# Designs tried in a protein design run: peptides against a protein of PDB entry 1Y74. Part 16

Target 1, 57 residues: chain A of PDB entry 1Y74
Amino acid sequence: LGLERDVSRAVELLERLQRSGELPPQKLQALQRVLQSRFCSAIREVYEQLYDTLDIT

## One batch from the design tools (peptide; made by RFdiffusion4, then SolubleMPNN)

Design b2_p13_4_s2 (from b2_p13_4, 7 letters changed)
Fold by OpenDDE base, seed 5:
Structure b2_p13_4_s2 (fold): chain B 57 residues (1-57), chain A 13 residues (1-13)
Amino acid sequence: as target 1 above (57 residues)
Amino acid sequence: SELEEEIRRLAEA
């Protein structure tokens, strides 16, 4: 499962939206901080490990 | 993209 890739893509899109000026950057920046946090990466790592073991698809 | 549109909707809420 490519969750790391999906998270990276989401962050990329958030950065583009922040630069466009179409939306207030505060909420977008907050979401980006969460996605790049150690907590989020730890949860993702656990999820990916469990996915390989349990085949939850 | 669909993801960009969803993010936009959430940000405007």
Scores: peptide ipSAE 0.097, ipTM 0.671, DockQ to the pose 0.593
Fold by OpenDDE base, seed 1:
Structure b2_p13_4_s2 (fold): chain B 57 residues (1-57), chain A 13 residues (1-13)
Amino acid sequence: as target 1 above (57 residues)
Amino acid sequence: SELEEEIRRLAEA
């Protein structure tokens, strides 16, 4: 499962978009904060553990 | 990238 990697990539892209000034940064920053939040990390951890345990395809 | 485009779409909504 590459969820952690996908989240990290998403954050990287959000940071680039914020720096480019192509878009208003507020929503991008809000999404980044959510993705990097402890809440999101906790949910991700549970998801990954369940995925490994249940062998979900 | 596809992900970047999706993020862009969401940001513009």
Scores: peptide ipSAE 0.097, ipTM 0.671, DockQ to the pose 0.598
Fold by OpenDDE base, seed 4:
Structure b2_p13_4_s2 (fold): chain B 57 residues (1-57), chain A 13 residues (1-13)
Amino acid sequence: as target 1 above (57 residues)
Amino acid sequence: SELEEEIRRLAEA
């Protein structure tokens, strides 16, 4: 779904920013950890269930 | 800003 793709894209961008070395990596890495956490996955699962139920486009 | 432009470049890649 769109949310899964958006999260994956956000992680990709954060990884590139960390590799560039132009920004302090700590906050970027922390945000990446949140986006890849079980908490975020659980929220995504709820979203996907609601998406299927409500047929949101 | 320069930082915003860099983020934009990364986002478009």
Scores: peptide ipSAE 0.053, ipTM 0.628, DockQ to the pose 0.096
Fold by OpenDDE base, seed 2:
Structure b2_p13_4_s2 (fold): chain B 57 residues (1-57), chain A 13 residues (1-13)
Amino acid sequence: as target 1 above (57 residues)
Amino acid sequence: SELEEEIRRLAEA
């Protein structure tokens, strides 16, 4: 699955945006914290397991 | 990228 890769890419982009100073860093940092949280990792794991089991395209 | 633009839109809301 590409979900883990997509999350990693999103975090990378958020870090770049924070360094660029184009946007207020608070909301970007908050979103990054969500994407790197144990909660997000847990639901991603469930999603990936269901994806493999149900074979949803 | 499209993802960066979407993140930007959400961050500015």
Scores: peptide ipSAE 0.100, ipTM 0.677, DockQ to the pose 0.599

Design b2_p13_4_s3 (from b2_p13_4, 7 letters changed)
Fold by OpenDDE base, seed 2:
Structure b2_p13_4_s3 (fold): chain B 57 residues (1-57), chain A 13 residues (1-13)
Amino acid sequence: as target 1 above (57 residues)
Amino acid sequence: SELEEEIQRLAAE
């Protein structure tokens, strides 16, 4: 799956947005932390397991 | 918007 890669890319984009200063960095940082949280990782793990099991195309 | 343009620029990198 590319989900882990997609999450990593999203985090990267959020970091760049924070540095650009176009948006208040606090909410961007909060979202970044959510994406890097154990909660998000756990959901991703379950999703990836189901994806592999169900062979969803 | 400036935000949308920036997101697109960043996504293209």
Scores: peptide ipSAE 0.020, ipTM 0.509, DockQ to the pose 0.094
Fold by OpenDDE base, seed 3:
Structure b2_p13_4_s3 (fold): chain B 57 residues (1-57), chain A 13 residues (1-13)
Amino acid sequence: as target 1 above (57 residues)
Amino acid sequence: SELEEEIQRLAAE
């Protein structure tokens, strides 16, 4: 799956976008916080577990 | 777009 890695990479990219200053940082930062939240992590964990169990193709 | 180009640059790093 690599979902955890993908989320981590997304957070990194969002941070770089924020630092570039080319875009308003508010929405990027908000998304970053969501992706780093315990809630998002819990959902991701459940999704990964269910994915393995249900063998989604 | 400029945004798309920036995303591509960052994704390539």
Scores: peptide ipSAE 0.018, ipTM 0.491, DockQ to the pose 0.094
Fold by OpenDDE base, seed 1:
Structure b2_p13_4_s3 (fold): chain B 57 residues (1-57), chain A 13 residues (1-13)
Amino acid sequence: as target 1 above (57 residues)
Amino acid sequence: SELEEEIQRLAAE
């Protein structure tokens, strides 16, 4: 499970979209902040741990 | 759209 990597990539893409100016930056930035939040990280870790423990494929 | 094309370019990097 590469959820951490995927989230990091998503954040990177959001940063690039913000810099391009093609979209209003506020909501993109807000989403970026959510994805980088401690809360989101904690939920991700729980999910990954459960995924590994339960071997959900 | 231009946005979709940009997303595809970024996703391919």
Scores: peptide ipSAE 0.019, ipTM 0.498, DockQ to the pose 0.086
Fold by OpenDDE base, seed 5:
Parts: sequence; C-alpha cells; structure tokens
Structure b2_p13_4_s3 (fold): chain B 57 residues (1-57), chain A 13 residues (1-13)
Amino acid sequence: as target 1 above (57 residues)
Amino acid sequence: SELEEEIQRLAAE
C-alpha cells in the first residue's frame, strides 16, 4: 500500500500546476492544503489500518 | 484537452 507516497506525489503535481499559471491557483492551493492537512493524514491512517485488517489484495 | 495532456505529462515525470 503506497497511499502516503501517492498523496505526496499528488501534492507535488499540484505545486507544478500552480507554478505553470495555466489555472487559477486558488482552488489548486486549497486542494493542496487539504491533502497536507492533519485531517487528511488521519483519514489516510484509518484507511490503511482498515486495509490491513480486511486483507484486501 | 491541452490541460489533460499537461497533467499526464507531469504525472509521467
């Protein structure tokens, strides 16, 4: 399970999109903040724990 | 779209 890695990659991609200036940065920045939030991290942790418990392949 | 193509390019890096 590489969810932490995927979230980190998503944040990186959002930063690149913001720097390109092709899109209004406000919503992208807001999404980045959500993905970096303690709340999002807590939800990720719960998901990973459930994943381990359910033994989903 | 051009935006989607750019996102795919970034994702492939």
Scores: peptide ipSAE 0.019, ipTM 0.502, DockQ to the pose 0.093

Design b2_p13_4_s4 (from b2_p13_4, 7 letters changed)
Fold by OpenDDE base, seed 2:
Structure b2_p13_4_s4 (fold): chain B 57 residues (1-57), chain A 13 residues (1-13)
Amino acid sequence: as target 1 above (57 residues)
Amino acid sequence: SALEAEIQRLAAE
């Protein structure tokens, strides 16, 4: 699935926003940390495993 | 806004 790629892209965009300085970086960093957290990774893993099993297009 | 334009630019890259 593209979920891992989409999350990675979201993190990339957050990093660019942080570097631009147009927004306070702390909340952006917090969001980035959430997206890269074990929690989100675990949810993604379950999601992808279910789709691998069910083969839903 | 300039911020919105920057976000859209980044999202389009």
Scores: peptide ipSAE 0.051, ipTM 0.632, DockQ to the pose 0.092
Fold by OpenDDE base, seed 3:
Structure b2_p13_4_s4 (fold): chain B 57 residues (1-57), chain A 13 residues (1-13)
Amino acid sequence: as target 1 above (57 residues)
Amino acid sequence: SALEAEIQRLAAE
């Protein structure tokens, strides 16, 4: 599971979209802040731990 | 559209 990598990539894309000016940046920036928050990081960590525990592959 | 093309370029990087 590359969830951390995917979140980092999502943030990168959001930053590029904000700089392009093709979309109103406010909601993109808000989403970026959520993805970079300690709250999101904590939830991601819990999810990854549960995934590792429950994964029976 | 120009926006769609930009999104595709960004996603491909």
Scores: peptide ipSAE 0.049, ipTM 0.628, DockQ to the pose 0.083
Fold by OpenDDE base, seed 5:
Structure b2_p13_4_s4 (fold): chain B 57 residues (1-57), chain A 13 residues (1-13)
Amino acid sequence: as target 1 above (57 residues)
Amino acid sequence: SALEAEIQRLAAE
């Protein structure tokens, strides 16, 4: 599964965008916090478990 | 735009 990798990449991009200063950082930071939250991780885990069980390609 | 260019740069890294 690539979801964990994709989320990690998204967080990395958000961090870089925040450091660039071209965008107001607050909303980007909020989104980053959501993506790194225990809640998001739990949802991802459930998704991955379902994906493995159902084998949906 | 400059923003679009920055996003594309970051996405390509």
Scores: peptide ipSAE 0.051, ipTM 0.633, DockQ to the pose 0.087; fails the geometry check
Fold by OpenDDE base, seed 1:
Structure b2_p13_4_s4 (fold): chain B 57 residues (1-57), chain A 13 residues (1-13)
Amino acid sequence: as target 1 above (57 residues)
Amino acid sequence: SALEAEIQRLAAE
């Protein structure tokens, strides 16, 4: 799956965008917080478990 | 745009 890796990459890109100043950082930071939240991690874990069980490619 | 160019640059890294 690599979902954890993809989320980590997304956070990295958000951090770079925040530092560039080309966009208002508040919403980018909020999205980063969501992606790093326990809620997001829990949903990811459920998804990965279901993926393994159902063999959804 | 400059923003699009920056996004593409970041995505390519």
Scores: peptide ipSAE 0.048, ipTM 0.628, DockQ to the pose 0.087

Design b2_p13_5_s1 (from b2_p13_5 with E6R E9R)
Fold by OpenDDE base, seed 4:
Structure b2_p13_5_s1 (fold): chain B 57 residues (1-57), chain A 13 residues (1-13)
Amino acid sequence: as target 1 above (57 residues)
Amino acid sequence: IEEALRELRELLE
């Protein structure tokens, strides 16, 4: 789904940014933790259920 | 880095 794909891509980008060492890692890591949190997972589950129900293209 | 930051900003908008 779009949201899952976008979250996964955002995490990938954050990991790349952290690995570069050019930026302070703390804020990037904090954002990554939020995106991978149980809260965001629950939001994705709701989104997936709505997507399945509404069949939004 | 700049490309990754740009794409990340676009995803967050």
Scores: peptide ipSAE 0.285, ipTM 0.820, DockQ to the pose 0.116
Fold by OpenDDE base, seed 3:
Structure b2_p13_5_s1 (fold): chain B 57 residues (1-57), chain A 13 residues (1-13)
Amino acid sequence: as target 1 above (57 residues)
Amino acid sequence: IEEALRELRELLE
């Protein structure tokens, strides 16, 4: 689903930015932690279930 | 770095 792909891409970008060493990592890591949190995963699960059920195109 | 920041910004908007 779009949300899963976007979250995965966002995490990938955050990891690249952290590895560059050009930016302070703390805020980037914090955002990555939010995106990979149980809360975000639970919201994604609900979103995916509703998306499939409602067939929103 | 600039391209990654741009794409990340677009995803978060």
Scores: peptide ipSAE 0.287, ipTM 0.822, DockQ to the pose 0.115
Fold by OpenDDE base, seed 2:
Structure b2_p13_5_s1 (fold): chain B 57 residues (1-57), chain A 13 residues (1-13)
Amino acid sequence: as target 1 above (57 residues)
Amino acid sequence: IEEALRELRELLE
């Protein structure tokens, strides 16, 4: 699904940015933690189910 | 870095 792919890509980008050392890692890591949180996962699951049910691409 | 920041920004648009 688009949202799952976008979240996965955002996490990958944040990990790359953290590994570069060119940016303070704390804020990037905080954003990554939010994106990988149980709360965001639960919201994503609801959206994914709704999109599947409504057949919205 | 700039490419990764650009793509990350595009994901938020």
Scores: peptide ipSAE 0.288, ipTM 0.819, DockQ to the pose 0.113
Fold by OpenDDE base, seed 5:
Structure b2_p13_5_s1 (fold): chain B 57 residues (1-57), chain A 13 residues (1-13)
Amino acid sequence: as target 1 above (57 residues)
Amino acid sequence: IEEALRELRELLE
């Protein structure tokens, strides 16, 4: 799904930004943790269910 | 980093 792809891409970008060392890593890492949290995973599951049910394009 | 920040911003829009 688009949301899963976008979240995965956002995490990849955050990892790249952390590796660059040009930015303070703590806030980037905190955001990455939020995106990879069980809460975000649960929201994605609900989103997938709604998407499958409603076929919202 | 600017390219990564730009793409990340585009994902939020």
Scores: peptide ipSAE 0.286, ipTM 0.819, DockQ to the pose 0.110

Design b2_p13_5_s2 (from b2_p13_5 with I1V E6R E13A)
Fold by OpenDDE base, seed 4:
Structure b2_p13_5_s2 (fold): chain B 57 residues (1-57), chain A 13 residues (1-13)
Amino acid sequence: as target 1 above (57 residues)
Amino acid sequence: VEEALRELEELLA
């Protein structure tokens, strides 16, 4: 789904930003942890159910 | 870094 792809891309970008070493990694890593948290996974699951129910592309 | 930040910002838009 779009949300899953967007979250995955956001995580990839955050990892690149961390690897660059040009920015303090702490907040970037914290955001990455949030995006990869079970909480965000649960939100995504609700989204997926809505897409299945409403047949949203 | 700039490119990654721009795309990350676009994801929020």
Scores: peptide ipSAE 0.369, ipTM 0.849, DockQ to the pose 0.113
Fold by OpenDDE base, seed 1:
Structure b2_p13_5_s2 (fold): chain B 57 residues (1-57), chain A 13 residues (1-13)
Amino acid sequence: as target 1 above (57 residues)
Amino acid sequence: VEEALRELEELLA
């Protein structure tokens, strides 16, 4: 689903930003952890299930 | 960095 793809891409971008060393890594890492958290995954799953159920394109 | 930030902003838009 689009949301899963977008979250995955966001995480990839955050990892790149962290590796660059040009930005303070702590907040970037914190955001990455939130996006990869079980809570975020559960919310995403609910969202995706609702999206599928409602047949929104 | 700027490219990655821009794309990240686009994901949030």
Scores: peptide ipSAE 0.373, ipTM 0.851, DockQ to the pose 0.110
Fold by OpenDDE base, seed 2:
Structure b2_p13_5_s2 (fold): chain B 57 residues (1-57), chain A 13 residues (1-13)
Amino acid sequence: as target 1 above (57 residues)
Amino acid sequence: VEEALRELEELLA
């Protein structure tokens, strides 16, 4: 769940940045879409499986 | 904004 937590936090930060209006929202939104994509979810699943298998603390 | 950017950069590092 480490990567999942980091991705969730990254999305939260991107949403805050978008709401601030101090930065162009388009690229922030694009990055958020990537992080919330099925592709990113699939990578996260593989990562978590490897993490469990390798027993990395 | 700066705090949010800083934390985001830390997540990417």
Scores: peptide ipSAE 0.375, ipTM 0.851, DockQ to the pose 0.112
Fold by OpenDDE base, seed 3:
Structure b2_p13_5_s2 (fold): chain B 57 residues (1-57), chain A 13 residues (1-13)
Amino acid sequence: as target 1 above (57 residues)
Amino acid sequence: VEEALRELEELLA
């Protein structure tokens, strides 16, 4: 799904930014933790269910 | 870094 893909890509980008060492990692890591949280996973589950119900292409 | 930041900004736009 688009949302899953975008979240996964955002996490990948945040990890790359953290590994570069050119930016303070703390805030990037905090955002990554939010995106990978149980709360965000629950939201994604609801989104996927709605996506299936609405048959969004 | 700049490329990754640019793509991240595009995802948020």
Scores: peptide ipSAE 0.367, ipTM 0.849, DockQ to the pose 0.112

Design b2_p13_5_s3 (from b2_p13_5, 5 letters changed)
Fold by OpenDDE base, seed 2:
Structure b2_p13_5_s3 (fold): chain B 57 residues (1-57), chain A 13 residues (1-13)
Amino acid sequence: as target 1 above (57 residues)
Amino acid sequence: VLRALEELRELLA
């Protein structure tokens, strides 16, 4: 789904930004942890259920 | 880096 793809892309970008070394990695890593947290996974699960139920394209 | 930051910002907005 779109949200899963967006989260995956966001994590990919954060990893690239951390590897670049041009930015302090701490806040980037913290944001990545949030996006990969169980909380975000639970939100995505609800989102996917609603997406299927409401049939919104 | 700036391009990546911009895309990231748009994803999170």
Scores: peptide ipSAE 0.424, ipTM 0.869, DockQ to the pose 0.119
Fold by OpenDDE base, seed 1:
Structure b2_p13_5_s3 (fold): chain B 57 residues (1-57), chain A 13 residues (1-13)
Amino acid sequence: as target 1 above (57 residues)
Amino acid sequence: VLRALEELRELLA
């Protein structure tokens, strides 16, 4: 699923950025928490269900 | 780091 893959990639990038130590981690962590939140998960589920129903390319 | 930031920005845009 496109959105799931994009979110997963975003989280991966955020984790890499945090591990680099070259940036303040707080905002990166906050964004990661948002992307992995139950709210975002629920939105993603709805999005993907609608996407499947509408059969969007 | 910069490449990762750019890709992240593109994903979120």
Scores: peptide ipSAE 0.422, ipTM 0.869, DockQ to the pose 0.117
Fold by OpenDDE base, seed 4:
Structure b2_p13_5_s3 (fold): chain B 57 residues (1-57), chain A 13 residues (1-13)
Amino acid sequence: as target 1 above (57 residues)
Amino acid sequence: VLRALEELRELLA
């Protein structure tokens, strides 16, 4: 779904930014950890359930 | 780097 795709893209971008070496990695890693956390996974699950129920485009 | 940051900002907004 849209949120899952956006989170995946955000993680991809964060990984690219870390690999570039042009930025200090600590805050990038922290944000990536948040996005890949069980908490965010649970939020995504709720979002997907609502998305399925409401049939949002 | 700049393009990636801009897209990331858009995703988080």
Scores: peptide ipSAE 0.422, ipTM 0.869, DockQ to the pose 0.118
Fold by OpenDDE base, seed 5:
Structure b2_p13_5_s3 (fold): chain B 57 residues (1-57), chain A 13 residues (1-13)
Amino acid sequence: as target 1 above (57 residues)
Amino acid sequence: VLRALEELRELLA
């Protein structure tokens, strides 16, 4: 789904940004941890369930 | 880096 794809892309971008070494990594790492957290996974699950139920396009 | 930051910003907005 869109949210899953967007989160995956966001994590990919954060990893690239960290690998570049051009930015302090701490805040990037923190954001990546948030996006990969169980909380975000739970939100995605609820999101997907709602879209399955409501059939929102 | 700037392009990646911009795309990231768009994703989070």
Scores: peptide ipSAE 0.424, ipTM 0.869, DockQ to the pose 0.118

Design b2_p13_5_s4 (from b2_p13_5 with E2L E6R E13A)
Fold by OpenDDE base, seed 5:
Structure b2_p13_5_s4 (fold): chain B 57 residues (1-57), chain A 13 residues (1-13)
Amino acid sequence: as target 1 above (57 residues)
Amino acid sequence: ILEALRELEELLA
């Protein structure tokens, strides 16, 4: 689904930004950790289930 | 880097 793809892309971008060395990595890393947390994974799972059930377009 | 920042900003908005 779109949310999974967007989260994956966001993480990929954060990794690229961290590797560039042009920005302080701490806040980027913190955001990446949040996006990859069990909490966010659980929210995504609920979202996907509700999306399928409610057929939200 | 600017392109990555722009896309990230678009995703978060």
Scores: peptide ipSAE 0.275, ipTM 0.811, DockQ to the pose 0.112
Fold by OpenDDE base, seed 3:
Structure b2_p13_5_s4 (fold): chain B 57 residues (1-57), chain A 13 residues (1-13)
Amino acid sequence: as target 1 above (57 residues)
Amino acid sequence: ILEALRELEELLA
């Protein structure tokens, strides 16, 4: 849902920022790794399931 | 890059 889309967008932005070379890439890359981690994916899955079940607005 | 940083900040907030 929205979370997956936002994460994908965040990753895209992080990649662009890294490619620019204007910022130290370490922290950006670290954040990207977290967002693309299996842990993050699992959290998203749980979140999306709960969202559907609980109908969180 | 400023626009990207801004959007990223909004996403993380």
Scores: peptide ipSAE 0.277, ipTM 0.810, DockQ to the pose 0.113
Fold by OpenDDE base, seed 4:
Structure b2_p13_5_s4 (fold): chain B 57 residues (1-57), chain A 13 residues (1-13)
Amino acid sequence: as target 1 above (57 residues)
Amino acid sequence: ILEALRELEELLA
């Protein structure tokens, strides 16, 4: 789904930014942790259910 | 790096 793809892309970008070493990694890593958290996973599940129910794009 | 930041900003917007 779009949300899953966007989250995955966001994580990929955050990892690239961290690997560059040009930015303080702490906040980037914190955001990555949030995006990969069970909380965000649960939100995604709700989103997927809405897609299944409403067939939204 | 700038490109990555721009795309990340777009995802969050």
Scores: peptide ipSAE 0.271, ipTM 0.808, DockQ to the pose 0.116
Fold by OpenDDE base, seed 2:
Structure b2_p13_5_s4 (fold): chain B 57 residues (1-57), chain A 13 residues (1-13)
Amino acid sequence: as target 1 above (57 residues)
Amino acid sequence: ILEALRELEELLA
């Protein structure tokens, strides 16, 4: 859940940054889409499995 | 905003 938590926090931060209006929202939104993509989810799944297998703590 | 940017940068690094 470490990577999942980090991704969730990153998305939360990106949403805050977009709502502030102080930064161009386009690139922030694009990054958010990547982090919430099926591709990112698949990578996270592999990462979590490796983390559990290797037990790197 | 700066705090949010800083934390985001740390997460992505």
Scores: peptide ipSAE 0.278, ipTM 0.813, DockQ to the pose 0.115

Design b2_p13_6_s1 (from b2_p13_6, 8 letters changed)
Fold by OpenDDE base, seed 1:
Structure b2_p13_6_s1 (fold): chain B 57 residues (1-57), chain A 13 residues (1-13)
Amino acid sequence: as target 1 above (57 residues)
Amino acid sequence: AEVAELRALLARA
């Protein structure tokens, strides 16, 4: 789904930015951990279920 | 460019 794809791309970008050193890596790593957290996974699952029930494109 | 794309992704979610 779109959210899963966007999260995956965001994590990829965060990993690249951490390696480049353009920005302080600590906050980038924290954001990556949030996006990969069980909380965000649970939210994604809820959204997926809602999309199934509401038939949203 | 990568920072801008990241911000756009986060804003869309």
Scores: peptide ipSAE 0.430, ipTM 0.860, DockQ to the pose 0.220
Fold by OpenDDE base, seed 4:
Structure b2_p13_6_s1 (fold): chain B 57 residues (1-57), chain A 13 residues (1-13)
Amino acid sequence: as target 1 above (57 residues)
Amino acid sequence: AEVAELRALLARA
């Protein structure tokens, strides 16, 4: 469907990658913090409102 | 696989 699902999956992948040690964890943690931030949540809300208004799905 | 999928998700968002 959209951004919310992709963000949720991205966070899941970041958590897995942090546990596996394939990549340095700090940058992964930083990205996860951005994706789970209030700012990112607000952006998702804006997109949700736009899709509701424009009937884009 | 996880790295590739993560990259793809970030690219299309």
Scores: peptide ipSAE 0.430, ipTM 0.860, DockQ to the pose 0.224
Fold by OpenDDE base, seed 5:
Structure b2_p13_6_s1 (fold): chain B 57 residues (1-57), chain A 13 residues (1-13)
Amino acid sequence: as target 1 above (57 residues)
Amino acid sequence: AEVAELRALLARA
């Protein structure tokens, strides 16, 4: 749940920063695409499973 | 502030 929350917050921040125009949008968009990729989702699922197995809070 | 928070989030992993 921690990683999911951090990824969701990071995506929200990236969207805001892209709209503000204070930073070059292309690199921000590329990072957002990585964080929203199927690969990132699969990694998040693995971490969540590990937390359940090891009872990590 | 938003840039700093983003950097902090990315650095936690």
Scores: peptide ipSAE 0.426, ipTM 0.857, DockQ to the pose 0.225
Fold by OpenDDE base, seed 3:
Structure b2_p13_6_s1 (fold): chain B 57 residues (1-57), chain A 13 residues (1-13)
Amino acid sequence: as target 1 above (57 residues)
Amino acid sequence: AEVAELRALLARA
């Protein structure tokens, strides 16, 4: 899904930004943790189920 | 560029 791809890309960018030191790493790491949390995973699962139900690709 | 792309991704959600 687009959401899964966007989350994956966002995490990748956060990791790169943390390594570059352009921004304070702490807040970036916190955001990364949120995006990789069980909560966000559950939300993605709900979206996937909705797309399956509605037959939206 | 990386910051801009990240902002764009977050804005689409």
Scores: peptide ipSAE 0.427, ipTM 0.859, DockQ to the pose 0.230

Design b2_p13_6_s2 (from b2_p13_6, 6 letters changed)
Fold by OpenDDE base, seed 5:
Structure b2_p13_6_s2 (fold): chain B 57 residues (1-57), chain A 13 residues (1-13)
Amino acid sequence: as target 1 above (57 residues)
Amino acid sequence: SEVERLRRLLEEA
């Protein structure tokens, strides 16, 4: 599945963008907060639990 | 630039 890895990588990339200063950091930081939220984590866990049970692709 | 580097990474995904 690799969803956890992909989310973690996305967060890393957002952090790099914030540090580069090439873009206003506020919206990038907000997106990072969403990805790291308990809500997103919970949805990810449910998705991963159902992944082996349901063929959604 | 970092933005362009990240664009390339996303395009390869």
Scores: peptide ipSAE 0.078, ipTM 0.638, DockQ to the pose 0.110
Fold by OpenDDE base, seed 3:
Structure b2_p13_6_s2 (fold): chain B 57 residues (1-57), chain A 13 residues (1-13)
Amino acid sequence: as target 1 above (57 residues)
Amino acid sequence: SEVERLRRLLEEA
């Protein structure tokens, strides 16, 4: 499961979008903060553990 | 366009 990697990549892309100035950065930054939050990390961890346990593919 | 570049990356994934 590559959820952690996907989240990290999403954050990277959000940072690029913010720096480009082609879109208003405020909501992008807010989304980045959510994705990097301890809350989001905890949810991700639970999801990953459940997928590993249940072997959902 | 950075936006278009990123769109292409997402579509190719």
Scores: peptide ipSAE 0.077, ipTM 0.637, DockQ to the pose 0.105
Fold by OpenDDE base, seed 1:
Structure b2_p13_6_s2 (fold): chain B 57 residues (1-57), chain A 13 residues (1-13)
Amino acid sequence: as target 1 above (57 residues)
Amino acid sequence: SEVERLRRLLEEA
């Protein structure tokens, strides 16, 4: 599974977008905070565990 | 632009 990696990459991209100034940063920052939240991390962990046990390709 | 570059990266994922 690559969900953790994909989330990390998404956060990196959001940080770059915020620094570029080409878009208003507020909604990007909000999304970044959601992705880095304890809630999102917990959901991701459950998701990954379920897919590991179910062996869904 | 940086935005368009990132859009292209997302499209390739």
Scores: peptide ipSAE 0.082, ipTM 0.643, DockQ to the pose 0.115
Fold by OpenDDE base, seed 2:
Structure b2_p13_6_s2 (fold): chain B 57 residues (1-57), chain A 13 residues (1-13)
Amino acid sequence: as target 1 above (57 residues)
Amino acid sequence: SEVERLRRLLEEA
């Protein structure tokens, strides 16, 4: 699994977009907040734990 | 642009 890595990369990219000013930052910041929220983290944790247990690959 | 660069990255992911 690379979900944590992918989320971290997505946040990094969103921060770059916000700094570039090429897009209105409000919606980008809102998406970043969702990705960094406790709720999203909890869902990710459950997802990763299930995949670790099931070994679906 | 940064937007276009990031779109390309998302398309390849």
Scores: peptide ipSAE 0.088, ipTM 0.651, DockQ to the pose 0.127

